# Designs tried in a protein design run: peptides against a protein of PDB entry 3QIS. Part 205

Target 1, 334 residues: chain A of PDB entry 3QIS
Amino acid sequence: PSLELSRREFVFENVKFRQLQKEKFQISNNGQVPCHFSFIPKLNDSQYCKPWLRAEPFEGYLEPNETVDISLDVYVSKDSVTILNSGEDKIEDILVLHLDRGKDYFLTISGNYLPSCFGTSLEALCRMKRPIREVPVTKLIDLEEDSFLEKEKSLLQMVPLDEGASERPLQVPKEIWLLVDHLFKYACHQEDLFQTPGMQEELQQIIDCLDTSIPETIPGSNHSVAEALLIFLEALPEPVICYELYQRCLDSAYDPRICRQVISQLPRCHRNVFRYLMAFLRELLKFSEYNSVNANMIATLFTSLLLRPPPNLMARQTPSDRQRAIQFLLGFLL

## One batch from the design tools (peptide; made by RFdiffusion4, then SolubleMPNN)

Design b2_p21_2_s2 (from b2_p21_2, 9 letters changed)
Fold by OpenDDE base, seed 2:
Structure b2_p21_2_s2 (fold): chain B 334 residues (1-334), chain A 21 residues (1-21)
Amino acid sequence: as target 1 above (334 residues)
Amino acid sequence: SLLDEMREEMAKEIEEIREEL
C-alpha cells in the first residue's frame, strides 16, 4: 500500500491558552489495494501526539483512489498551559502516520506559544507587576524558581533575611484583583451569576486582555468575567489551598477554629487570595435576592477549584471527602 | 470592611504600576 499526502509540515503560529487552531491536509490512496492508516506512537511514547495536539480521524480505511481529509487540532487546556508557560514543553511534535503492511509517513508540527497569566503560579503572579506578555521568558523562569523558594520559606516559617533588595510582591495577583473587583462593582446584582456560562469569544478577549494589559475595566458580560475567574482558579498549577493542606482541611471541616488555623499556614499569596475570594463571595451572598446565589451553590462550585485533592489522591476521592471539603468552605461563607 | 481595605490598597498598587508602564 502507498499514500500521497498533500502536506507534511504544519506551523501553528501564536498558540494561546484555550484557543483552538486547526490545520487540514489530505491523504490519498495512490496504490492498487485498500489500506488501513493510523497515527502511531514513536519509540518510547505512550501516545501518538502531545496532549495539546489531536488528529481527526486518527485512523481509517482508504479504497484505491480514495481521499480523506485529516484535521490537526491544537488546543492548550489547563493540563498543558503550565508546562507551555514555563517553556518545559513547546509547540513541536512529530506524528507518525503508519500504513498496515506499508511505510511510515512523518509529519512535522512546529509553532510558538504565547504565555498566559492563566496556568501561572500565584507566587509568580504576585511578583509579576507587568502583563505576562511584556515579561521576557527568561524572567518568567526566574520568577517561577524564586516563587518556589518563597513558598518553601513560607511553609518552613523562615523569615526572609534580606527585606531590602527584592521588589515587594503584590498582596494578590493583579489579574485576580481585576476580575474580582469587576465582579464586585458590576455583578453583585447579576441574576444567575456563576450559573450561566460566558461567551467563548468574550472569554478569549478577557484572557488576552489580562495577558497583555492592566485594563481599567474587564471586557465582556458579567457571566464571561465570572467564568474567567473560575477558569483562572482551575488553571492554577497549585490550587489556592496548597495540596499539602488538603487532608488537614478535610480533617478540620467541622471545627471553624482549626479551619482558620489551617488557612493561616498557607503561603502569604495563597492566604491573601483565599481571604480576598472569601470576602468577595460573602459580599456576593448579601445580594442573593438579586443574583440567586446561595452559600451551598458557591461552596460546591468553589470547593473543586480552591480545595483540589493532590494528583495522587484524585482517583480515591470519596463522596464523604467531597462533603467535608464543601463543609470546610461553608465555614468561611457563613 | 476587609474587602474594601484590600480593594483600596491593591487599587493604589495597580495605579502605581500603570504609571510606570
Scores: peptide ipSAE 0.583, ipTM 0.957, DockQ to the pose 0.773
Fold by OpenDDE base, seed 4:
Structure b2_p21_2_s2 (fold): chain B 334 residues (1-334), chain A 21 residues (1-21)
Amino acid sequence: as target 1 above (334 residues)
Amino acid sequence: SLLDEMREEMAKEIEEIREEL
């Protein structure tokens, strides 16, 4: 069996968080026998492609002289955004199109990724006074490494190294401040806030706006701005409540005094973001008559974003653990 | 309030950043 491929090299330029890109090619059975094709893992890989890439169809049969269109879909989700922002991964892959009882065909995937403030650490964003698209990728790597080291120093109660010529970090990321300040000014009376989904086009505009500028006003509806805040919190590599404190939050969930002590142990940026969000959400709850928002809804929604189980415990989360996590957050909303 | 304080402080810091860009 043999195939003819219309193209073998694919370039995905300016790949962005949550923006789907598609490239298409044709495969034709130029042989005299039916053939089965499949994308197969390379040696030592578990998957035929990286998490941000998909082929559709990824397998199939071709009769003699049959042609099929294959779509290569590039989509950066929350699961790939952090490693692409850091440059740990890149928009590069090799696909192996295997022909049963035939040969392999190699496809080269290349391109560039445009960094996002979505999927960047709170520590790095507090140090990032410029829009992320204006920050050199090399400096983003340094900011993530330095931020990790400062988080570890803070957790270890190590004396801050010399507050030398390093610019003072922001109290909270400018991106989260802009989102929350917009919602505070314009959305407190918005009916069904955090219950109505935003528009995908508006979400992309909000993300692009925060990645490229420091806007006076965020574009889009209040629902889109509210959903952008949820997406931002969901995409954080380390949740607002650090994984190290997860179990302590659950254990303290019914003691408001211990809950406050646990939060006081967060790194400065995480603690400030948590306090800022809780202060905003308490303000939003004063307008419950207008916005139909209640503490149980907010606690249920934000708990999954702010208080995530560590990756090793995700598969073990019980309904009791989820209820404790909700109760922990309720103690800051009421 | 804590919210007003944080909003006013960050608004100043952001304005300073905008003047530097």
Scores: peptide ipSAE 0.584, ipTM 0.957, DockQ to the pose 0.768
Fold by OpenDDE base, seed 3:
Structure b2_p21_2_s2 (fold): chain B 334 residues (1-334), chain A 21 residues (1-21)
Amino acid sequence: as target 1 above (334 residues)
Amino acid sequence: SLLDEMREEMAKEIEEIREEL
């Protein structure tokens, strides 16, 4: 069997978080026999492509002289955004299009990723006074390394040594402040806040706005700004309540004094973000007659975002653990 | 309130950043 491919090199320029890009090519059976094609893993890979890439269709049959269009879809989700922001991964891949009893055809995928404040650590964002698109990639790497070291120092309760004139980090990320301050000013009376979805176009505008500027006002509807806050919290590589404290939150869920002690042990930026969000959500709950928001709804929604099980425990989360996690958060909303 | 304090402090820090950009 043999194939003819219309193209073998693909370039995805300016790939962004949550922005789908598509490139298409044709494969034609120029042989005399039916052929089965499939994208196959490389020797050391478990998947035929990186998590941000998809081929559609990824397999199929071609009769002699049949042609099929294949779409290469690039989409950076929460699962790939962090490793692309750090430059640990890149918009580069090699796809192997295999023919059963035939040849391998190699496709080259290349391009560039534009970093996002979405999927960046709270520690790095507290050190990032400029919009992320204005920060050199080398400095982003340094900020992530420094942020990891500061998190470790904070968890170990190590007194900061008099390390030199490091710029004082922000109390909270400017991006979180901008989103929450907008919601506080404009959304406290918004009916169905956090219940109505935002507009996809407005979500993209909000992301691009936060990545490229320090706006006076967030663009879009209150629903889109509220959903952008949820997306931001969901995309965090480390949740607002650090994984190391997850079990202690569950164990303390019915003791409000221990719950406050657990939160006091968070890294400074995580603790500040948690307290800020809880203060905002308590304010929002005062307007429940207008916004239809209640403590149980908010606790249920935000618990999955703020208090995630560590990756090694995700598959083991019980309904009891989820209820304890909700109860932990309720102790800060009531 | 804690919310008002954090809003006012961060508003100053953000304004200082905007003056430096």
Scores: peptide ipSAE 0.587, ipTM 0.958, DockQ to the pose 0.764
Fold by OpenDDE base, seed 1:
Structure b2_p21_2_s2 (fold): chain B 334 residues (1-334), chain A 21 residues (1-21)
Amino acid sequence: as target 1 above (334 residues)
Amino acid sequence: SLLDEMREEMAKEIEEIREEL
């Protein structure tokens, strides 16, 4: 069995968070026998491709002289954005197209990723006064390392070393501030806020705007700006409520005093973001007659974003744990 | 309010950043 491939090299330029790119190629059975093809893992890999890449179809049968189109889809989700932002991963892969009882055909995937404020830590973003696209990649790595060290110092309640040498971090990420300030100004009376989805094109414009500039106004509908805030919170490498405090939030869910004490133990950036979001959401709830937003809906929606189970506990989250998590957040909305 | 305070403080910090860009 043999295949002819129309292309073997693929370049995905300027790959961005949540922006689908597609490259297509043809495979043809130039043999005299039916062929089964499949994309197979390399010897050390569990998957045939990296998490941001997909082949469609990834397997199939070809009759003699049959041709099929294969799509290579590059999509950076929340699951890949952080490792691409840090440069730990890159837009590079090799696909192995295996032919049953035949040869392997290698496909080379290359390209470049454009960093996003989405999937970047709150600590790094608080230190990042410029748009992320204006920050050199080397400085992004340094900002992540410094942010990790500052988080650890904050958790350990270590006396800050001399405040004098490092630029004072922002109280909250400028990106969160811009999104929330827009919603506060323009969306408090928006019917079905956080219930109606945004437009995908507007979401991409909002992401690109926040990655490349410090806009005076966020582009798009109030629904798109609201969804962009949800996407931002969902894409955080660590949730606004740090994983270390997850269980304590659940245990305290019915004691509002203990809940406030738990939040006070968050790293400064996380604590500020949490307080800012809760203050905004309480303001939004005053307009419930106009925006159809209620505390239970908001608590349910934001709990999954702000208070995520640690990765080791994800598979064990009970309905009771979810209800406790919701109850914890309700104590800040009511 | 806490919301107003944070809005006003961050608005100043962002304006300072915009003047430097």
Scores: peptide ipSAE 0.585, ipTM 0.958, DockQ to the pose 0.802

Design b2_p21_2_s3 (from b2_p21_2, 8 letters changed)
Fold by OpenDDE base, seed 3:
Structure b2_p21_2_s3 (fold): chain B 334 residues (1-334), chain A 21 residues (1-21)
Amino acid sequence: as target 1 above (334 residues)
Amino acid sequence: SYLDEMREEMAKEIEEIREEL
């Protein structure tokens, strides 16, 4: 069997977080026999493509003189955003289109990724005074390395580095402050806040706005701004409550004094973000008659974002562990 | 309140950043 391919080289320019891009090509069976095609893994890979890439269809049958359109879909989710922001991964791949009893055809995928404040560490964002798109990629790497080292020092209870360095980090990321301050000003009376989805176009505008500027006002509806905060928290490489403290949060869930001690052991930026979010959410709960928001709903929603299990424990999370995690958060909302 | 303090402190820090941009 043999195929003809309309194209073998694909370029995805200016790939962004949560923005779908598509390229299409045709494959044609110029043979006299039916053929089965499939995308196959390279020798050392478990998957036929990187997590941000998909072929549709990824397999099929072609009769003689049949042609099929294949879509190459590039989509950066929360699962790929962090490794693309750091430059650990890139918009580059090679796809192997295999024919049963035939030849391999190689497709070259290339392009560029535009970094996002979504999927960047809280530590790096506290150091990042400029919009992320204005920060040189080399400086982003340095900020992530320095952030990792400070997180480790904070967890080890090492003496705080002298507060006198000219580059004092922000108390919280400017992006979180902008989102929460907008919601505080404009959304406390918003009916069904955090329950009604935002608009996808508005979410993209909010992401692009936070990546490129320090706006006076966030664009979009209160629902879109609220969902952008949820997406931001979900996309964090490490949750607001660090993985190292997850089990201690569960173990302390029924002792409010121990819960406060556990939170006091968070890295400074994580602790500040946690306290800031809890203070905002307690304020939002005062307006429950207007916004229909209650402590159980908020605790249930934010528990999965703020207190996610470590990757090694995700498959083992019991209903009891989930209830303890919710109870831990409730102790800060009530 | 802690919320009001954080809002005011961060507003000052962000305004200083905007003046430097």
Scores: peptide ipSAE 0.688, ipTM 0.973, DockQ to the pose 0.768
Fold by OpenDDE base, seed 4:
Structure b2_p21_2_s3 (fold): chain B 334 residues (1-334), chain A 21 residues (1-21)
Amino acid sequence: as target 1 above (334 residues)
Amino acid sequence: SYLDEMREEMAKEIEEIREEL
């Protein structure tokens, strides 16, 4: 069996978080026999491609003289955004199109990624006074390294020795402040807030706006701004309640005094963001007659975002653990 | 309130940043 490929080199320019890009090519069976094709993993890989890439179809049969269109889809989700922001991963891959009892055909994927404040750590964002697109990539790496060290020191209750040389970090990320202050000003009376989905085009405009500017007003509907806050919290590499404290939050869920002690052990930026969000959500609950928002809905929604199980425990989360996690947040909303 | 304090303090810090950009 043999194949002809219309193209073997693909370039994805200016890849962004949550923005789908597509490139297409054709494969043709120029042989005299039916053939099966599949994308296969390279020798050391578990998958045929990186998590931000997909081929469709990824396998199939071709009769003699048959032609199939294959789509290469590039999509940066929450699962790839952090490693692309840091430059640990890049928009580069090699795909192996295998032909059963035939040859391997190599496809080259290349391009560039544009960093986002979505999927960046709370610690880095508190140190980032400019929009992320104005920050040199080298400085983003330094900010993430310094942020990791600050998180570890805070969890270990180590007093920072050198307060002296670095610019004072923000109390909370400017991006979180902009989203929450907009919702506070304009959305407290919004019917079905956090229940109605935003528009995908407006979500992309909000993300691009926060990545490139410090706007006076966030574009889009209150529903899109509310969903952008949820997406932001979901995309955090470390959740607002750090993974190290997850089990302690569950164990304390029915003791409000212990819950407050657990929160006091968060890194400064995480603790500030948690307190700020809880203060905003308690304010939003005062307008429940207008916005149809209640404490149980908010606790259920935000628990999955703020109090995520560590990756190693995700498969073991019980319905009891989920109920304890909800109860933990309820103690800050009531 | 804590919310009002955070809103006012961060609004000031963000305005200072905008003046420097």
Scores: peptide ipSAE 0.676, ipTM 0.971, DockQ to the pose 0.776
Fold by OpenDDE base, seed 2:
Structure b2_p21_2_s3 (fold): chain B 334 residues (1-334), chain A 21 residues (1-21)
Amino acid sequence: as target 1 above (334 residues)
Amino acid sequence: SYLDEMREEMAKEIEEIREEL
């Protein structure tokens, strides 16, 4: 079996969080026999490609002189955004197109990723006074490392607050403040807030706006701004309630006093974001007659975002654990 | 309220940042 490929080198320029890019190429059976093709893992890999890449179709049959179009889809989800922001991963891969009883054909994937405030830690974002696209990548790495060290020191109760005025972290990330302050100003009377999906084009504009500027007003509908807040919280490398406190939140779910004590043990930025979000959501609930938002809906929605189980416990979450997690948040909404 | 305080404090900090950009 033999194939001809129309292209073997692919460049994905300016890859962004949640923005799908597609490159197409044709494969042709220039042999005299039918062939089966498949993308196969490299020797040390479990998958034929990195998590942000997909081939469609990834396998198939070609008759002699038959041709098929293959799409290479690049999409950075919440599962890849953090490692791309830190530069731990890059928009580079090699695909192996295998022919059964034939040759391997190598495809080179390259490109560049544009960092996002989505998938960046709360600690790093509290230190980040500029839009993330204005911050040198080297400084992003330093900010993430320093943020991790300060989080650990905070959890260990070891930190004197170094009072250096010019390096003082924000109380909350500017991006969270911008989203929540917009919703507070313009969305309290929005019918079906957090229930109606946003527009994908508007979501991309909101992400690009927060990555590149400090806007006075966020573009898009209230639904798109609300969904952007949900996406932001979902994309956090660590949830607003740190994984270390997850079990204690469940154990305290029916004691509001213990719940407040658990939250008081969060790192400063996480604690501030939690308090700020809960204060906003309580304000939003005052307008329930207009926005159709109720405490049970909000608690159910935000539980999966704010109080997600640690990766090692995700497969073990019981309906009882989910109900305790919801009850924990309800104690801050009522 | 805590919400109003946080909104006002962060609005000032963000305006200071905008003046420096």
Scores: peptide ipSAE 0.688, ipTM 0.973, DockQ to the pose 0.775
Fold by OpenDDE base, seed 1:
Structure b2_p21_2_s3 (fold): chain B 334 residues (1-334), chain A 21 residues (1-21)
Amino acid sequence: as target 1 above (334 residues)
Amino acid sequence: SYLDEMREEMAKEIEEIREEL
């Protein structure tokens, strides 16, 4: 069996968080026998491609002289955004198109990623006084390393904030402040806030706006701004409540005094973001007659975003653990 | 309130940043 490929090199320019890009190519059976094709893992890989790449179809049959279109879809989700922001991963891959009893055909994927404030740590964003697209990638790496060190120092209660750090970090990321302040100003009376989905085009505009500027007003509907806040919180590499405190939050869920003590042990940026979000959400709950928002809905929604199980425990979360996590947040909303 | 304080402080810090860009 043999295949003819219309293209073998693919370039995905200006790949952005949550922006789907598609490149298509054709494969044709130029042989005289039916053939089965499949994308196969390389020798050391468990998957045929990186998590941000997909082939559709990834396998199939071709009769003699049959042609099929294959789509290569590049999509950076929350699962790939952090490693692409840091430059630990890149928009580069090699796909192996295997032909049963035939040859392997190599496809080269390349491109560039544009960093996002989505998937960047709270600590890095508190130090980032410019839009992320104006920050050199080398400086993003430095900010992530510095942020890790500051997180560890804060958790260990070791070193007073070094008075010698030339630039005082923001109390909260400007991106979170912009989103929450917009919602506070314009969305407190918005019917079905956090219940109605945003528009995908508006979400992309909000992401691009926060990545490239410090806008006076966030573009899009209140629903899109609300969903952008949820996406931001979901995309954080470390959730607002750090993984190290997850179990202690569950254990304290029915003791409001211990809950407050656990939150006091968060890194400064995480603690400030948590307090700011809880203050905003309590304000939003005062307008429940207009926005149809209630404490149980908000606690249920934000629990999965703010109080995530560490990756090693994700598969083990019980309904009891989820209820404790919700109860923990309810103690800050009521 | 804590919310109003945070809003005002951050608004000031962000305006200072905008003046420097």
Scores: peptide ipSAE 0.680, ipTM 0.972, DockQ to the pose 0.773

